# Peptides against a protein of PDB entry 3J47, part 140

Target 1, 121 residues: chain A of PDB entry 3J47
Amino acid sequence: IRLTNQLKSLKGLQSKLKDVVEYLDKVINKELPINHTILGKLQDVFNLLPNLGTPDDDEIDVENHDRINISNNLQKALTVKTNDELMVIYISNLVRSIIAFDDLIENKIQNKKIQEQRVKD
Target 2, 69 residues: chain B of PDB entry 3J47
Amino acid sequence: YEEKEESNLAATKSMVKIAEQYSKRIEEEKELTEEELKTRYVGRQDPKKHLSETADETLENNIVSVLTA

## One batch from the design tools (peptide; made by RFdiffusion4, then SolubleMPNN)

Design b2_p29_1_s3
Fold by OpenDDE base, seed 5:
Structure b2_p29_1_s3 (fold): chain B 121 residues (1-121), chain C 69 residues (1-69), chain A 29 residues (1-29)
Amino acid sequence: as target 1 above (121 residues)
Amino acid sequence: as target 2 above (69 residues)
Amino acid sequence: SEELKKFLEAQEEAKKLLLEALKELEEKK
């Protein structure tokens, strides 16, 4: 459910961005007038979402290095933190898997011992 | 989309808590491993089984955390 | 970063314990 919602949000954002690009291309080509309402809303979204899609990759605000990905440029610095968190999760899963395997092996050994006892009876 | 955004925000807040819980889960996993070791020495199924179950639960929680992240 | 490091260290220890347990099981097999 949660992943599905996140995916839906991302898809919605992607669709909106595509629409904006298409609109901008049409304006550049003088095919359509500028839709001021859409542009205004988009600008508001850009102002609310720190550094969404602006090409200034260079202003990595160092202070947010330890936080999870929200959006692209700030997201790049945040990506490092996200990667670290993902690594921790990955290692944790690996450890859990190993523990589970150990238990399975032990269960198998116990089952074998039980079988051997039954054969002796 | 709005519901998903809100859900993502909630998830992000939960991730911080998950990180804290993860440390605790690692300790729990260690305890389970110790119980498994004890079970191997004593030959009793119950402590070993309990350790295994706890390890499985810990793994499941980590997987869910990864999927949520 | 430091917290992550501690977490990684804990996982490595857990992994080591698991590996030892697996070896013991293999020897009993």
Scores: peptide ipSAE 0.411, ipTM 0.833, DockQ to the pose 0.013; fails the geometry check
Fold by OpenDDE base, seed 4:
Structure b2_p29_1_s3 (fold): chain B 121 residues (1-121), chain C 69 residues (1-69), chain A 29 residues (1-29)
Amino acid sequence: as target 1 above (121 residues)
Amino acid sequence: as target 2 above (69 residues)
Amino acid sequence: SEELKKFLEAQEEAKKLLLEALKELEEKK
C-alpha cells in the first residue's frame, strides 16, 4: 500500500515535470510567453536587493535626467541581465528538481521490484 | 560615479563567475543522468544513487546561487 | 544574451535526457 502510493505520487510528479519541461521548451521556442509569475517573483527578489541605483529623489538637476535615463537604462540593462540570470538559475533548479524526482521514481520502482522478487522467493 | 561604476563592474564579474559555475553544475547533472541510465540498464543501484547525489548537489548549488544573487 | 542562450540549450538537453530516463522507467513498469 505505501509503496503503491509512493509510486502513484512519483508518477504524478513525473507527469508534472514533463509538463514543466514542455512549457520551458515552448518558452524557449517563443511559442509561449515567459511566465509572468516567475518574472514577478524574480523582480521581487531584485527589488529586495538594496536599491543601489535609486539615488535619493532630492537632487533633480536637469543633468540628472539624462544621467537618470542612462542610469535607468544601465540599471534596466543590469536588471534585465539579473533577471535573465535569475531565470537561468530558476530553470536550472527546476531541471535539478526533475532529475531528483526521476531518481526518486527509479528508486521506488527498484524497491518495488525487489519487494516483488522477495514475495516470489 | 566612479565608485558606482566599479561596484557595478564587480557585480557583473561576479554574475559571470556564477554563470560559469552554473554551466559546470549542469554538466555534472548530465553525468548523473547518464549514470542513472546506465544503472537502469545494469540494475545496479550505486550509479543511480551517485547520479541522484550529483543532481542534489547541483540543486543545492543552484539554490545557493539564487540566495547569493 | 548568447551565454544565456547556451545555458538554455544546456537545460533543454538535460530535460531531454530526463525525459528519456522517464520513458525507460515507464517501459520497465
Scores: peptide ipSAE 0.397, ipTM 0.825, DockQ to the pose 0.022; fails the geometry check
Fold by OpenDDE base, seed 1:
Structure b2_p29_1_s3 (fold): chain B 121 residues (1-121), chain C 69 residues (1-69), chain A 29 residues (1-29)
Amino acid sequence: as target 1 above (121 residues)
Amino acid sequence: as target 2 above (69 residues)
Amino acid sequence: SEELKKFLEAQEEAKKLLLEALKELEEKK
């Protein structure tokens, strides 16, 4: 059941990730604005993933568990890495937006100073 | 299973590459921010413009990274 | 995970610097 749910969640995540990729490609191409809702939903999925990874299950058999655990740890690590990458991308976009905003403010201040100087002349 | 493992390995390698690119872009963004700070101190418009352009490039790269992730 | 954390920290620092720059610009306005 847990593995099936994880697989289903992973498939859902993969589908969402694909949608995010398609959306981001459209944003890169200036076809669409950044959809914060998609990113937020993806973050929610990733925040739920660590909670799904708390191994309450004591007894599962050691030998096949190592490869599946390596695959699940790798998949979990990949999912965490994917979440981390998505978080990094989100933060990077936020930082870029802040930088762009800072530049706009500075440009506005400079324009105001130029206008004030013109009035004094 | 093997195809999935290969796909996961390829995805993982792609993610590592994206992470490296992201780290580099963060450094570039930091350099731009420093240039903007310097421009504020010096009152020179040109460094600030360059910082803005680099910030935009960093944003674009992040978007591409998100799309590739 | 640690690398991601470092990246996140770097982004947060960048955001902080940008926010500070924004405040300075607002004060000059």
Scores: peptide ipSAE 0.415, ipTM 0.832, DockQ to the pose 0.017; fails the geometry check
Fold by OpenDDE base, seed 2:
Structure b2_p29_1_s3 (fold): chain B 121 residues (1-121), chain C 69 residues (1-69), chain A 29 residues (1-29)
Amino acid sequence: as target 1 above (121 residues)
Amino acid sequence: as target 2 above (69 residues)
Amino acid sequence: SEELKKFLEAQEEAKKLLLEALKELEEKK
């Protein structure tokens, strides 16, 4: 259930991201005016969805032209922020997993020791 | 533009603060893991369990902090 | 960037500890 919900959420995010990219492309091509509401929603989505990748600072193409740059910069900044937050969460989860694994190892060692003692008795 | 820059700056500052908090929590978790290692050598089960629980709590707090940020 | 680096370092250390723990578990099997 939880995994299914996560997958569904991820699919939804992916679809939304695709829509945003398409919208951004249309804005870049001057086919559509910059919609601040869409950018705000995108920013919110980015804030909610930290880049799962190592935030390679480099992939956010800073190069787009000056006026689009501010909205993009805010979105970029929010994306970076979200990425950093996601990284923190990821590392935290990794650390938790490590600790949990260490505990599992210790428990296994203890169980083995108990079994060995029982066999010797 | 200025408002956006200010908002980004504020967001960046918040991220730095979160990162610092995360680093501190990671260190706390590491200390707990070291205590678990020490407890493993001493053969006292209770200290290891406590360390593990504390590490889990620290990580949980980190996740909650990131989600709240 | 520096903060990210520190975070990454912490993660790597955690991974190392995990790997060591895994190795110990395997040796005990």
Scores: peptide ipSAE 0.396, ipTM 0.831, DockQ to the pose 0.016; fails the geometry check

Design b2_p29_1_s4
Fold by OpenDDE base, seed 2:
Structure b2_p29_1_s4 (fold): chain B 121 residues (1-121), chain C 69 residues (1-69), chain A 29 residues (1-29)
Amino acid sequence: as target 1 above (121 residues)
Amino acid sequence: as target 2 above (69 residues)
Amino acid sequence: SAELVEALERQEEARKLLLEALKELEEKK
């Protein structure tokens, strides 16, 4: 279920990214005006999908012309922000898992000690 | 454009703050783990439990912070 | 007693691994 949901989300994101790319290409080609609403939605999606590639994969071709750069920069910034947040969450969850595991180990050790004491008694 | 830039800047600043808070929380979690290790050697169950609980709380707070961001 | 000691050692190793994993995660942040 969780994996399926993640996959579905990824597919949705991929589709949206494709749509954005197509839109951006059309804007670059002056076929369509820059749609701020699409950009905003994309940003929202990126904010919702912090798991987009490592923030270092910022190789979103910033090379597009100055005006397109601002919208892209905003999207990039939002994406980076979202990625950072997701990373933080991921790390936090990992740390929790580790701590929980440590506690489990300790509990197991304690239980063994208790059992040994009972056997000695 | 300027409004978007400002919004991005604000968002970025917020993220930096969240990241800092997260880092601090991670450190706290590590400290708790160390305390658990120490407690393990001392054989005191209570300190270990406390460390575990604190680590869990720290992680929860981090998750909530990320979700709220 | 020997089995318990072995179990404790395994746990200690596991904790060490967990600590290391946490450090790695922190470094990646």
Scores: peptide ipSAE 0.353, ipTM 0.839, DockQ to the pose 0.013; fails the geometry check
Fold by OpenDDE base, seed 5:
Structure b2_p29_1_s4 (fold): chain B 121 residues (1-121), chain C 69 residues (1-69), chain A 29 residues (1-29)
Amino acid sequence: as target 1 above (121 residues)
Amino acid sequence: as target 2 above (69 residues)
Amino acid sequence: SAELVEALERQEEARKLLLEALKELEEKK
């Protein structure tokens, strides 16, 4: 259930990202006026989205017009921050999983010992 | 623009706090593992079980954090 | 008895691996 919900959320995010990209492309192509509301919502979504990207994609060429660059840099910075947070969460989950696994193993060993003792009695 | 920046800053601060909490949870998980190791040596099941439970709780909290993020 | 001992050894190895994985994760943070 949780995994399914996570997958659904991720899928929703992916769809939204696609919509944003499509919108941005249309703006670049001058097919549609810049909708500030959509951009703002998209930015909010990006701020909410943990940075899925590997840290190495830092080279987003900052050279485009200063204002767009500032917005992009802010978005990039927010994306990086989100990614870092996601990484931390991922690592934490992994650690918990490992610990749980270790405990399961220990429990299994103990159960075996108990069983052996019972057989000896 | 300024309001948005302020909102972003607040969100960032919240994220930092979450990260700190996560780090603390990781440490708690390590402690649980150490207890498990000690229990393994002593042959007492109870401390190991407790460590395992703590680790599970830590994992669950991380999962919830990921889902909330 | 031998089977139990073997199972215990396997479990110990698994725990060791888990501990190592946790350490690696910590180093990545």
Scores: peptide ipSAE 0.345, ipTM 0.833, DockQ to the pose 0.012; fails the geometry check
Fold by OpenDDE base, seed 4:
Structure b2_p29_1_s4 (fold): chain B 121 residues (1-121), chain C 69 residues (1-69), chain A 29 residues (1-29)
Amino acid sequence: as target 1 above (121 residues)
Amino acid sequence: as target 2 above (69 residues)
Amino acid sequence: SAELVEALERQEEARKLLLEALKELEEKK
């Protein structure tokens, strides 16, 4: 089930990515205006993919030409921002999980101590 | 173009704020863990419980933040 | 009991690991 869901998600992402590429090509060719809805959907896809590259890979070549750069830069910036947020959330969840685990261990130790004391009584 | 830039800037600012909030929550979790350690040595259950509760709250807030993002 | 002592030791190790993880998180910030 989990693997199937992951595969389905990946397929969905692939399809969406293809649609975005096709749309971007049409925009570049001035065949269609920039569709904000597609960009929003692309952002959603990136938000769903936590494994986008580490924030340290910020050195992706800024060099491409100015105007296309702004929309791509905005989308890239939004993607990076979303990735950073997802990373922070992930780390926070890990920390909470570790703390909860420590508490569980402590509770277990205390319960054992209580049981041992009851047996002595 | 300008509207998109403004929207991206606003989104970036919001993300920075979320990151700051997350950092604060992590610090609160550390404090709870320290109290738990102290409680383990001193045998005081109450500080440990409080630390655990704060850690749980921090975790919950992070989960809510992820779901809202 | 020896079992209780072992459980306490495991708990101490877990706490140590938690503390280390928190430190790593702080370093990444």
Scores: peptide ipSAE 0.344, ipTM 0.835, DockQ to the pose 0.012; fails the geometry check
Fold by OpenDDE base, seed 1:
Structure b2_p29_1_s4 (fold): chain B 121 residues (1-121), chain C 69 residues (1-69), chain A 29 residues (1-29)
Amino acid sequence: as target 1 above (121 residues)
Amino acid sequence: as target 2 above (69 residues)
Amino acid sequence: SAELVEALERQEEARKLLLEALKELEEKK
């Protein structure tokens, strides 16, 4: 169920991203005005979707026009925030895994000590 | 799509709470690891087991958080 | 007994590596 919902969301996002790219191309070409509603919906989608981009990919070309930069900056800020959250979760999982591994090692050492004591008895 | 959006919104709200909880959990995990280090010298199995259990619980919570994210 | 000692040494090394990995993760945060 979760994977299916994720796949459906990804497909929806992919379709929407394609539409956004097409729209952005039309806006760049001055064929259409900037639709704030589409941008708002896109922001909502980005707020709902964890950003898959590594936060270090700073090279979102900041060069495009100031207003697009504000929307992109907000999207970038939201993306960065989401990426930071994902990184924190990932690091947390790694830390937990490491601690669990340390405990397993310690348990193994203890088991060996118990076995050594049994052999001495 | 709408049901997934609602689920994602709920998950996002949960993630904010999880981020705060995560910082606390990291500190708790560190304390437990330090206790394990101390317990190695004392030879008391019970504190080590408790630390392991707490680490496992913290890991599970992080996995749930990732799955909710 | 020698095999147990070797296994303990390997575990100590693994613990050190895990501690180092935790430190690296903490530094990256």
Scores: peptide ipSAE 0.334, ipTM 0.835, DockQ to the pose 0.012; fails the geometry check

Design b2_p29_2_s1 (from b2_p29_2, 21 letters changed)
Fold by OpenDDE base, seed 4:
Order: C-alpha cells, then structure tokens, then sequence
Structure b2_p29_2_s1 (fold): chain B 121 residues (1-121), chain C 69 residues (1-69), chain A 29 residues (1-29)
C-alpha cells in the first residue's frame, strides 16, 4: 500500500512535470501565453525544492543529510541519509534472515530426531 | 497525490522512529536467537519457537521499514 | 520582459529535469 501510494505520487509528479515542460515549450515557441499563475505555483514548488543548480554545499540543511535525497543538493545530503537508512534496513533484513535460517535448521534437526525416535519405536 | 505525499511524509517520520525501533528490533532478534540456542540445548521447543517468532516479527518490521524508506 | 521570462523558463526546465531524474531514481528503487 505505501509503496503503491509513493509510486502513484511519483507518477503524478512526473505527469505534472511533463505538463509543465510541455507548457513551457509552448510558451517558448509562442504557441501559448505563459500562464503566470501556473508559473508562479511552479516557482513556489521549485523554491520548496532544494536548489539543484547551486553546488553551494552550505544550504545542505544538516537535518536532511540523514534523509533520502529528494532533490539534488538537499538530495545529496538526503541521499547519504537514505543510504544509511537503507544500509540499516539491509543489515536488519540480513539479521532476520539469519535468524530465520537458524530456526529452519533447528526445526529440521528436531524433525530428524522425531523421525529417529519413530524408527526406534 | 496529496495522500501519497502525506504517506511519504509519514514514512519519513516513521524512518526516524524506525531507526530507534531498529535498535530494539535487533535486540528482539538476539533474544529469539538465544531462546533457539537454549531450546537446542534444553530440548524445550516452546522457547525456541518464541525466539523464532520474535525474529520473524523483527524481520517483518525491518522489511516494512525498508519499504517505507 | 521576454528575455527574463525565457530565463525563468530555462531555470524551471532545469529544475523540472532534476525532479524527473529524482522521480526516475525513485522508480528504479
């Protein structure tokens, strides 16, 4: 469910972004007037997005360094955080897998012992 | 879109909580493994089963955390 | 001015491309 919602949001963002690009291309080509309202909203969205174009390391808000890179500059810091989180998740899954295997092995050993007891009986 | 954004925000907040929970989950996994070891030595199936169940729960929580991440 | 608007559009397009790249990365995960 969560993954599906994330994918849906991402698809929606992608579609909206495509529409904006198409609109911008039409404006550049003088096919349509610039919708100032849409442009303003887009600018607001971009202003809320981490500045991808300025390599200035300084605005990487430390709080986002541990988060998944949502957007390029803040996204770099966020990517590091995401990588750390993913690594933790990976390790956790590995540990759980090991435990599950240990239990499986033990169950197999127990089953073997039960079979050996049945043969003696 | 808004629901997904809210879900993503909730997921991000959940990730921070997951980091804290992860430490606890690792401990729960260790406890399960210890119970399995004890069950292997003592022949007590119940503690071993409980440890296995705790490990599985810890694994599931980690998977959910990964999916949320 | 048309030039300023064009510059703003270019900036927006650059930002949009960045968003698309992020979205693609998110889809690859």
Amino acid sequence: as target 1 above (121 residues)
Amino acid sequence: as target 2 above (69 residues)
Amino acid sequence: SSKKEEENIKRLNLEIEKLKAQLEMAQAL
Scores: peptide ipSAE 0.461, ipTM 0.837, DockQ to the pose 0.053; fails the geometry check
Fold by OpenDDE base, seed 3:
Structure b2_p29_2_s1 (fold): chain B 121 residues (1-121), chain C 69 residues (1-69), chain A 29 residues (1-29)
Amino acid sequence: as target 1 above (121 residues)
Amino acid sequence: as target 2 above (69 residues)
Amino acid sequence: SSKKEEENIKRLNLEIEKLKAQLEMAQAL
């Protein structure tokens, strides 16, 4: 369910981006006037996105390292934090796995004891 | 799309909470393991079962956290 | 001016292409 929702959101974004490109191409070709309202909103969206394309400006955006990967350049800074979070999740999964194995071993031991008791009776 | 966005936002908020709850979950897992160990010695199936169930719940929560991340 | 508008359009197109690339990468995962 969650993955499906994420995929749906990405598809929606992709469609919107395609529409914007098509609109921009029409404006460049002088087929349609520029919609200033749409362009303004789009600019606002891009300003909220982490800078992907300027490697030299990446040094300044690196200081905010502690937040989840939204985009590649800010993502490099956020990669360290994301890696730490993933590591914690990994350790947690390992611990759960160990507990599950312990339970399995105990179940096996109990089953063996029950069988041995049945043979003695 | 909106439902998915809401789900993602909820997941992000949950990640912050997960960091705080992670320590507590580790402690709960340890408690379950101790109960299983006690059950192995005492032969009481109920504490062992409870420990196993709590471990499973902890595992499920971690999986959900991974999917959220 | 028309020149400034054209420059803004070019910038927007570059940003859109970046977003598309990210989305494609996310879909490939």
Scores: peptide ipSAE 0.374, ipTM 0.806, DockQ to the pose 0.048; fails the geometry check
Fold by OpenDDE base, seed 2:
Structure b2_p29_2_s1 (fold): chain B 121 residues (1-121), chain C 69 residues (1-69), chain A 29 residues (1-29)
Amino acid sequence: as target 1 above (121 residues)
Amino acid sequence: as target 2 above (69 residues)
Amino acid sequence: SSKKEEENIKRLNLEIEKLKAQLEMAQAL
């Protein structure tokens, strides 16, 4: 479900981006007037995106390390944070697995003891 | 798209909360393992079962966290 | 001005291309 929603969001963004490019091409070709409202909203969206283009815009907000495919510069910092989060999750899963194995071993030992008691009776 | 965006936002918030609770989950998992160890010595199935259940819950939460990332 | 608008459009196009590249990378994962 989550992966599907992420994929859907990504597809939506891709489609919107394509529409913007097509619109921009039409404006450049003087086929359509520039829709200032759409352009302004898009600019606002891009301004909310981490500045990918200029190395100066690489203010990677260290706090937002989630793997949001935000614009590359913020995305680098976000990628680092995401890696850290993934590492924590990995360690947690490993620990949970170890605990589960320990429980399995204990259950197996108990089952053996029960079986041995049944054979003695 | 909107539902997915909302889900992603919720997932991100959940990740932050998971990070905050991660230490607690690790401790809970350790406690479960200790209870299993104690149960193994005492032969009491109940503490061992409880430890196993808590470990499973901790594992499940970690898996959900991975799926959210 | 038309020139300033053109520069803004070029900047937006560059940002859009960056977003597309990110999206493609996300799709590859």
Scores: peptide ipSAE 0.442, ipTM 0.829, DockQ to the pose 0.050; fails the geometry check
Fold by OpenDDE base, seed 5:
Structure b2_p29_2_s1 (fold): chain B 121 residues (1-121), chain C 69 residues (1-69), chain A 29 residues (1-29)
Amino acid sequence: as target 1 above (121 residues)
Amino acid sequence: as target 2 above (69 residues)
Amino acid sequence: SSKKEEENIKRLNLEIEKLKAQLEMAQAL
């Protein structure tokens, strides 16, 4: 469910981006007047987006970048944080697995003891 | 699309909470292991079972965290 | 000016293409 919703959102964004490109192309070709309102909103969206590595964007200080991979250039620094989070999750899963195995082993030992007692009776 | 966006936002907030609760989950897992050890000595299956169940719940929460990441 | 507008459009198109590329990468995962 969650993955499906994320995919749906991504598809919606992709469609919107395509529409914007098509609009921009029509404006360049003088087929349609420039909608300043749409363009302004798009600019606002891009300003809110983490700087997708334009080659000239200076290395924004790594300190705030401990967050999950949203967009590629900010995403590189964010990738480090994401990797750290994934590592923590991995370790947690391992610990849970170990505990589950320990319980399984103990259950097996108890079952054996019960069987041995039944054979003696 | 809006529903998915809301879900993603909720998931992101949940990830932050999971990170904070991770240490607590580890401690809870240790407590379950201690209960299992006590169950070995007392011969009571119930505490051991409870520990196992809590460990499983902790594992499930980690899996959900991975899916959220 | 028309020239400045054209430059802004080109910049926006470049940003949009970057977003599309990211989306495509995300879909490939």
Scores: peptide ipSAE 0.385, ipTM 0.813, DockQ to the pose 0.048; fails the geometry check

